Peptides against a protein of PDB entry 3B8E. Designs and how they scored, part 108

Target 1, 230 residues: chain A of PDB entry 3B8E
Amino acid sequence: PFLIFIIANIPLPLGTVTILCIDLGTDMVPAISLAYEQAESDIMKRQPRNPKTDKLVNEQLISMAYGQIGMIQALGGFFTYFVILAENGFLPIHLLGLRVNWDDRWINDVEDSYGQQWTYEQRKIVEFTCHTPFFVTIVVVQWADLVICKTRRNSVFQQGMKNKILIFGLFEETALAAFLSYCPGMGVALRMYPLKPTWWFCAFPYSLLIFVYDEVRKLIIRRRPGGWVE

## One batch from the design tools (peptide; made by RFdiffusion4, then SolubleMPNN)

Design b1_p18_4_s1 (from b1_p18_4, 15 letters changed)
Fold by OpenDDE base, seed 4:
Structure b1_p18_4_s1 (fold): chain B 230 residues (1-230), chain A 18 residues (1-18)
Amino acid sequence: as target 1 above (230 residues)
Amino acid sequence: REEAERIRNEVLETLLRL
């Protein structure tokens, strides 16, 4: 997210505090949950054929898969961001290069895509209105990521939800997202304004996309063991 | 701020009704 903010010079889609809440709050419990996940029965049964080359290839493929999932996750967040800004009169094309004027407190006549002028205060309200839904979108997409990371080869439907720590992690992330979104004072303290419950659903297509992507990937791996998709 | 407080209150009221 931050890289696109720099490259595209768009208004900040996600605050630094919200990023820290993702990294420290939402990613730690999942990472711990994965450490306690019972090794997929097939992972332990496969003796390393060549411990040097096959491990490197597998690490690269895992890194690529997680990189692709991370890109889909970022796309979900940006989708929510662009939808909110578009609903407030700022079309995605108009946001390109707007950051400099957006962040200037002395410019009180920044025009939206429809010619409406926005004061600095109004712009910052809209920006901070984007932070919470972006964060929530990331959490909702992370639900799918957590569920798919449970298995390397088997479908989620085949492996089932046996890890109680993973389930706890999903609830913890959701509770944290709800707390940060709806607790009084979060708008002042964390620049996270409350969001309408409907915004929680904006991430669902991307969560589904991640799920479908992973199930297709796993299906290919099952049909072509030792293929380049593994 | 007023809209944010309204949304928060609506959500809290909804949660308290469940």
Scores: peptide ipSAE 0.080, ipTM 0.744, DockQ to the pose 0.016
Fold by OpenDDE base, seed 2:
Structure b1_p18_4_s1 (fold): chain B 230 residues (1-230), chain A 18 residues (1-18)
Amino acid sequence: as target 1 above (230 residues)
Amino acid sequence: REEAERIRNEVLETLLRL
């Protein structure tokens, strides 16, 4: 998110403090929950043919898979960001390079895509309105990520939801998202304004995409063991 | 433009009421 903010010079899609809340609250607790999961027997039973090369290959493949999931999460967040700004009159193309004028307190006549002028205060309200749905989108996409990361080969339908710690992590991150979204004072403290409950559903297509992607990936692995997709 | 202004005002009013 921050890299796109710098490269595209768009209004800030997600605050730094909110990123810390993701890292500490929504990423760490689920990661701990996954650490308590019994490793899939197929990963543990394969003695590395060469401990150095096979570990490196596995780490690369894991890194690629998590990197791809992370990209889909980011895309989901940006999609929500662009939808909110578009609904408020700022089309995605118009946001390019707008940051300089957007963040200038002395400019109170920033035009949207329809020629409407926005004061600094109005712009900041819209900006902070984007932070919360972006965060919530990440959490909703993480639901799918956590569920799929449970297994490397087996379908979610085959393994089931037996890890109570993982289930607890899903509820915890959801509760945190709700707390940060709706608790009084979060707009002042974290620049996270309340969101309409309907925004929780904006991420669902991306969660489904991750789920389908992983099920297809696992299906390929089951049909071709030892392929590059592992 | 008028529609965009209505949407803006509705959103801002809603956001300020929240």
Scores: peptide ipSAE 0.017, ipTM 0.427, DockQ to the pose 0.019
Fold by OpenDDE base, seed 3:
Structure b1_p18_4_s1 (fold): chain B 230 residues (1-230), chain A 18 residues (1-18)
Amino acid sequence: as target 1 above (230 residues)
Amino acid sequence: REEAERIRNEVLETLLRL
């Protein structure tokens, strides 16, 4: 998010502190929870890894887990950001290069895509209104990420939801998202204004997309072991 | 700001009722 803010010179989509809350708050418990996931039903039937020839982590697995899924997650956040700004009169194309004027406290006549003038205070309210839904979108997408990371090959339906620590991780990140979104003072402290409850559902298509993508990937791996998708 | 406070209060009231 911050890289795109700098490159595209758009209004800041997500605050630095909220990024830290994602990296340290919402991701830590889920990551630890994966260490306690039940072994795949077929894991003990696989041949032992050859420590001299077999890599610990497949480059394709890294590319999918951190590249493709991470890209879908980022797209989900930016989708929410662009929708909110568009609803407030700022179309995506108009945001390009707007940051300089957007962040200038002395410019109180920044025009939106429809010729409406916005004061500095009004612009900052809209900006901070984007931060919370962007953050929540990331959390909702992370539900899918966490669920799909339970297994490499087996479907979630085959592995089941038996890991209580995983379920706790999902609860914790959701509770943190709700706390940061609705706790009094978060608008001042974190620049996170409360979001309408409907914005929680804005991320669901992306969460579903990741889930379906991974289930299809796993299905292909099961049907054709050693393929380019593994 | 007033809208933000309204949304917050509506959500908090809903959560307290559950």
Scores: peptide ipSAE 0.091, ipTM 0.747, DockQ to the pose 0.016
Fold by OpenDDE base, seed 5:
Structure b1_p18_4_s1 (fold): chain B 230 residues (1-230), chain A 18 residues (1-18)
Amino acid sequence: as target 1 above (230 residues)
Amino acid sequence: REEAERIRNEVLETLLRL
């Protein structure tokens, strides 16, 4: 998110505070939940792997999978960001290069895509209005990420949702997201303005995409053991 | 605090109107 902000010179899509809330609040319990996940039923039944070759392959595959999931998460967040700004009169094309004028407090006549002029204060309100939905989008996509990370090879449907810590993590993330979004004073304290409940659903297609992608990946691995996808 | 709540409500209303 931050790299695209710099490269495209768009208004800041995700605030520093929201990033900290993700890193410290929403990612910790999931990481712990994965540590306590029951070993995949076949892991302990497998013969000793060659620790040099098989570790490297597994690390590369895990890294690639997490990288791809992270890209889908970012795409979901940016989709929400662009939709909110478009609904407020700023089309995606108009946002390119707009950051310089957007962040200038002395410019109070920044025009949107429809010729409406925006004061600095109004622009900052709409910018901060994007931060919370972007954060919530990440949380909703992380639900899928947590569920799919439960297994490396088996389908989620085969392994089941038996991990109580995982379930607790999902509730904690959701509760934190709701608290940060809707608690009075969060707009002033954290620059996290409340979002419409409907914005929670904007992430669902991306969450589903991650889920389908991972299930297909796992299916390929099961059908072609030792293939390039493994 | 009142101004923050007003802004919050205005943002909520603006969001709800969208």
Scores: peptide ipSAE 0.024, ipTM 0.590, DockQ to the pose 0.018; fails the geometry check

Design b1_p18_4_s2 (from b1_p18_4, 14 letters changed)
Fold by OpenDDE base, seed 1:
Structure b1_p18_4_s2 (fold): chain B 230 residues (1-230), chain A 18 residues (1-18)
Amino acid sequence: as target 1 above (230 residues)
Amino acid sequence: SLLAELIRELVLKTLLEL
């Protein structure tokens, strides 16, 4: 998100506070919950990792986590961001390069895509209005990410949802997201303004995409062990 | 230089907004 903000010079899609809420708030309990996941049925049939040759974090894991899943997450967030800004009169094309004028407190006549002028205060309200739905989008996408992380090779349908701690984590992160989104005073305290309930659905296609993508990936791994996808 | 300025502006903005 931050790199695109810099490169495209768009209004800030996700604030630092919201990033901290993701990293420290919504992700911790779900991540810890994976420690309580049942072992895959074939785990004892796998050879132990050679600690001298096999990196714990390899290029494949980095490619999957950051290059694939992380990119889909970012796309989901940006999609939600662009939808909200478009609903407020700022089409994606108009946002390119707008940051400089957007962030200038002395410019009170920044035009949207329809020629409506926006004061600095109004622009900041819209910017901060984007932070919460972007955050929520990440949380919704993280549902799929957490679920796919249950297994390396087995389908979620084979593994099942028996981990009660993981289920609790999904509810906790969702409840926290709802709390941060709708609790009175969060707009002042965290600059997290309330989102329309409909904006939660902006993330669902991306959550589903991650889930389907990983299930297909796992299916390929099961059919072709030792392939480049593993 | 531009990246450093942008980072600085962002950090300052974030700090001023806190």
Scores: peptide ipSAE 0.015, ipTM 0.407, DockQ to the pose 0.030
Fold by OpenDDE base, seed 2:
Structure b1_p18_4_s2 (fold): chain B 230 residues (1-230), chain A 18 residues (1-18)
Amino acid sequence: as target 1 above (230 residues)
Amino acid sequence: SLLAELIRELVLKTLLEL
């Protein structure tokens, strides 16, 4: 998100505080919960990893985490961001290069896509209005990400949802996201303005996409062990 | 680099607005 903000010179889609809330708040308990996941049914049939040759983090894992799932997550966030700005009169094409004028306190006549002029204060309100829905979008997408991380090869339908700590993590991150989104004073304390409940659903297509993608991937791995998809 | 300065400026602005 921050790289796109710099390269495209668009208004800030995700604030530093919201990033910290993701990294330290919503991601910690879910990530720890994976340590309590039950072993896959075939794990004892696999050869032990050679610590000298088999990297714990390989190019394939990096490609999966950052190149695929991370990109889908980012797209979900940006989709929510662009929809909110479009509802406020700023079409995506108009946002390109707008950052310099957007962030200038002395420019109070920044035009939207319809010729309406926006003061600095009005622009910052709409910017901060994007931060919370972007954050919530990431949390909703992380539901799918956490669930797919339960297994390396088995389908989630084969593994099931028996890990009570993981289930607790899903509820915890959701409850925290709701708290940060709707608790009075969060707009002042964290620059997280309240969002419409409908914004929670903006991420659902992306969560479904991640889930379907990973189930298809795992199906391919089961049918063709040692393939390029593993 | 110009990019590093821009990043630093943006981080500082964000921190100062907090």
Scores: peptide ipSAE 0.012, ipTM 0.381, DockQ to the pose 0.030
Fold by OpenDDE base, seed 5:
Structure b1_p18_4_s2 (fold): chain B 230 residues (1-230), chain A 18 residues (1-18)
Amino acid sequence: as target 1 above (230 residues)
Amino acid sequence: SLLAELIRELVLKTLLEL
């Protein structure tokens, strides 16, 4: 989000406070829950890793985590951001380069794509209205990310959902996201304005995409062990 | 760097708004 904010000079899609809520709030319990996951049925059939040649974090893992899944997560957040701004009169093309005028408190006549003028205060309300749905979109996409991280090769349908700590983590992060989104005073304290309940559904196609993508990847690994996809 | 300055500005804005 922040890199696109700099490169495209668009209004800030995700605030620093919302990033901290993700990193310290919603991600911690789910990440810990993975330590309690049952071993895959084939783990003892694999050769031990050579600690001198095989890195714990290899190029394939970095590509999967940051290059593939992380990009799908970012796309989900940006989709929600652009839809909300478009509903408020700002089409995606009009947002390019708009940041300088958007963030200037002395400019109170910034025009939208339809010629409506927006005051600084009105623009900031719309900006902060985007932060909460972007955050919620990340949380909803993280449901799929957490579930796919249960296994490296086996399908989630083969592994099942027996890890009660992981299930608790999914409920905890969702409850925290709902609390941060809808608790009175969060707009003042965290600049997280309430979102329409319909915005939760904007992330679902991306969560499904992550899940399907990883299941297809795992299917390829099972059919062709030792391939470049592993 | 431009990035460090932008981060500093965002952190300062966030801290001033708290």
Scores: peptide ipSAE 0.016, ipTM 0.434, DockQ to the pose 0.028
Fold by OpenDDE base, seed 4:
Structure b1_p18_4_s2 (fold): chain B 230 residues (1-230), chain A 18 residues (1-18)
Amino acid sequence: as target 1 above (230 residues)
Amino acid sequence: SLLAELIRELVLKTLLEL
């Protein structure tokens, strides 16, 4: 999100406070829950990792985490962001280069895509209105990401959902997201304005896409061990 | 330099809005 904010000079899609809520709030318990996951049924049939040659974080893991899954997550967040701004009169093309004027307190006549003028205060309300749905979109996509991280090769349907701590993590991150989104005073304290319940569903296609993509990937790995997809 | 300035601007802006 921040890289696109810089490169495209668009209004800030995700605030610093919301990023901290993701990194320290919603991601921590789910990440810890993976330490309690049951071993895959075929783990004893695999050669042990060589600690001298095999890195814990390899290029394949970086490519999967940041290059594939992370890009789908970012696309989900940006989709929600662009839809909200478009509903408020700012089409995606008009957002390019708008950051400088958007963030200037002395410019109170920034035009939208329809020629409507927006004051600094009105623009900031719209910006902060985007932060909470973007945050919630990330949480909803993280459900799929957490579930796919249960296994490296086996399908989630083969492994099952037996990890009670992981299930607790999914409920915890969802409850925290709901609390931060709807608790009175969060708009003042954290600049997290309440979102329409319908915005939770904007992320579901992307969560499904991540899940289907990873299950297909795992299916290919099971059928063709040692392929480029592994 | 530009990235550092943008980070500084964002941090300052966030701190001033808190």
Scores: peptide ipSAE 0.019, ipTM 0.507, DockQ to the pose 0.029

Design b1_p18_4_s3 (from b1_p18_4, 14 letters changed)
Fold by OpenDDE base, seed 5:
Structure b1_p18_4_s3 (fold): chain B 230 residues (1-230), chain A 18 residues (1-18)
Amino acid sequence: as target 1 above (230 residues)
Amino acid sequence: ELESELIRKLVLETLLSL
């Protein structure tokens, strides 16, 4: 989010407070829950990792985590962001380079894509209105991310959803996201304005895409062990 | 206080218009 904000000079899509709520709030319990996941059925058939030669974090893991899944997550967030701004009169193409005027408190006549003028206060309201849905979008795609992280090679359907701590983590992160989004005073305290319940569904296609993508990846790994996809 | 009320009203109107 922040990289696109600075490169494209668009209005801030995700606030620093919302980022902290992700990193310190919604991600911790789910991440810890993975430590309690059952070993894959073939784990005892795999050779032990050589701690001297085999890196814990390899290029394949970085590519998967940041280059693939992370990009799908970012696309989901930006989709929600662009939809909200478009519904408020700001088409995506009009947002390019708009940040300078958008963030200037002395400019009260910023035009949208339809010629409507927006005051600084009005612009900041719509900006902050994007932050909470972006945050919620990340939480929804994290459901799929957490589920796919249960296994390296086996399908989630083979592994099953037996990890009660993981299920609790999914519930906890969702409940926390709802609390942060809808609790009275969060708009003032965290600049997290409430969102329409329908905005939760904006991320679902991307969550499904993550899940399908990873299952296909794992299927390829199972059919062609030692391939470049592993 | 007036700004917070205006913000709340605008947010509500925006949410109702979505």
Scores: peptide ipSAE 0.013, ipTM 0.385, DockQ to the pose 0.017; fails the geometry check
Fold by OpenDDE base, seed 2:
Structure b1_p18_4_s3 (fold): chain B 230 residues (1-230), chain A 18 residues (1-18)
Amino acid sequence: as target 1 above (230 residues)
Amino acid sequence: ELESELIRKLVLETLLSL
């Protein structure tokens, strides 16, 4: 998100406070919960990792985490961001290069895609209105990410949802996201303005995409062990 | 200056999130 903010010079899609809420709030308990996941049924059939040759984090894992799943997550967030700005009169093409004028408090006549002029205060309200839905979008996509991380090879349907700590993590991150989004005073304290409940559903296609993608990946791995997908 | 500070904060927070 931040790289696109710099490169495209668009208004800030995700605030620093919301990033901290993801990393320290909603993502910690789910991540820890994976330590309590049951071993895959075939784990004892695998050769032990050689610590000298086999990196714990390899290029394939980096490609999967950042190059694929992370990109889908980012796309989900940006989709929500662009929809909100479009509903407020700012089409995606109009946002390119707009940051300089957007962030200038002395410019009170920034035009939207329809020729409406926006004051600095109005623009910042719209910007902060994007932060919470972007955050919630990431949380909703993280549901799928957490579930797919349960296994490397087995389908989620084969592994099942027996990890009570993981289930607790899913509820905790959701409850925390709801609390941060709707608790009175969060707009002042965290610059997280309340969002319409409908925004929670904007991420669902991307969560489904992640889930389907990973299940297909795992299916390929099971059918062709030692392939480039592993 | 304020943009630079915001960018610095954002970069630092992004770096800390990495």
Scores: peptide ipSAE 0.014, ipTM 0.374, DockQ to the pose 0.029
Fold by OpenDDE base, seed 3:
Structure b1_p18_4_s3 (fold): chain B 230 residues (1-230), chain A 18 residues (1-18)
Amino acid sequence: as target 1 above (230 residues)
Amino acid sequence: ELESELIRKLVLETLLSL
């Protein structure tokens, strides 16, 4: 989010405090829960990793994390961001290069895509209105990400949802996201203005896409072991 | 494998923070 804010010179899609709430709040318990996952049924058929030659982070892991799943997650967040700004009169093309004028408190006549003028205060309200839905979108896509991380090769349907700590993590991150989104005073304290409940659904297609994509990937790996998709 | 999945999750979280 912050890199695109700088490179594309767009209004800030996600606040720094909100990012910290993701990293330290919603993601910690879910990440730890993976340590309690049951071993895959074929784990004893795999050769042990050689700690001297085999990297923990390999090209396949980087490709999966950054090149595939991470990009889908980012697209989900930015989709929500662009929809909110478009509903407020700012089409995506109009946002390019707008940051300088957007953040200038002395410019009170910034025009939207329809020629409507926006004061600095109005623009900041719209900006902070984007932060909460973007955050919630990330949490919703992380549900799918957490579930796909349960296994490397087996389908989630084969592995099942028996990890109670993982289930607890999903509820915890969701409850924390709801608390941060709707608790009175969060708008002032965290610049997270309350979101309409409908915004929770904006991420669902991307969450489903992540899940389906990974299940298809795992299916290909099971059918063609040692392929480039592994 | 478990370590790799934890690393994957941590990497994704880091990516989202950027």
Scores: peptide ipSAE 0.000, ipTM 0.239, DockQ to the pose 0.054
Fold by OpenDDE base, seed 1:
Structure b1_p18_4_s3 (fold): chain B 230 residues (1-230), chain A 18 residues (1-18)
Amino acid sequence: as target 1 above (230 residues)
Amino acid sequence: ELESELIRKLVLETLLSL
């Protein structure tokens, strides 16, 4: 998100506070919950990694985590961001290069895509209005990410949802996201303005996409062990 | 320079908001 903010010079899609809320709030408990996941049925049939040759974090894992899943997550967030800004009169094309004027408090006549002028305060309200739905979008896609992380090769349908701590983590992150989104004062404290409940659904296609993508990946791995997808 | 200032500003705003 931040890289696109810099490169495209768009209004800030996700605030630093919201990033911290993701990393320290909504992601931590779910991530810890994976430690309580049941081992895959074939784990004891796998050879131990060679610590001298086999990297714990390999290029494939980086590609998967950052290059694939992370990109889908980012796309989900940006989709939500662009939809919200478009609903407020700022079409995606108009946002390109707008940051400089957007962030200038002395410019109170920034025009939207329809010629409406926006004061600095109004623009910042809209910007901060985007942060919460972007955050919520990340949480919703993290549901899928957490679920897919339960296994490396087995389908989630084979593994099941028996990890009660993981289930608790999903509820916790969701409850925390709801709390941060709707609790009075969060707009002042965290610049997280309330979002319409409908915005939660903007992430669902991307969450489903992550899930389907990983299940297909795992299916390929099961059918073709030792492939480049593993 | 503009990027570094922006990052600095964002970090500062974040720190001031915490």
Scores: peptide ipSAE 0.005, ipTM 0.368, DockQ to the pose 0.027

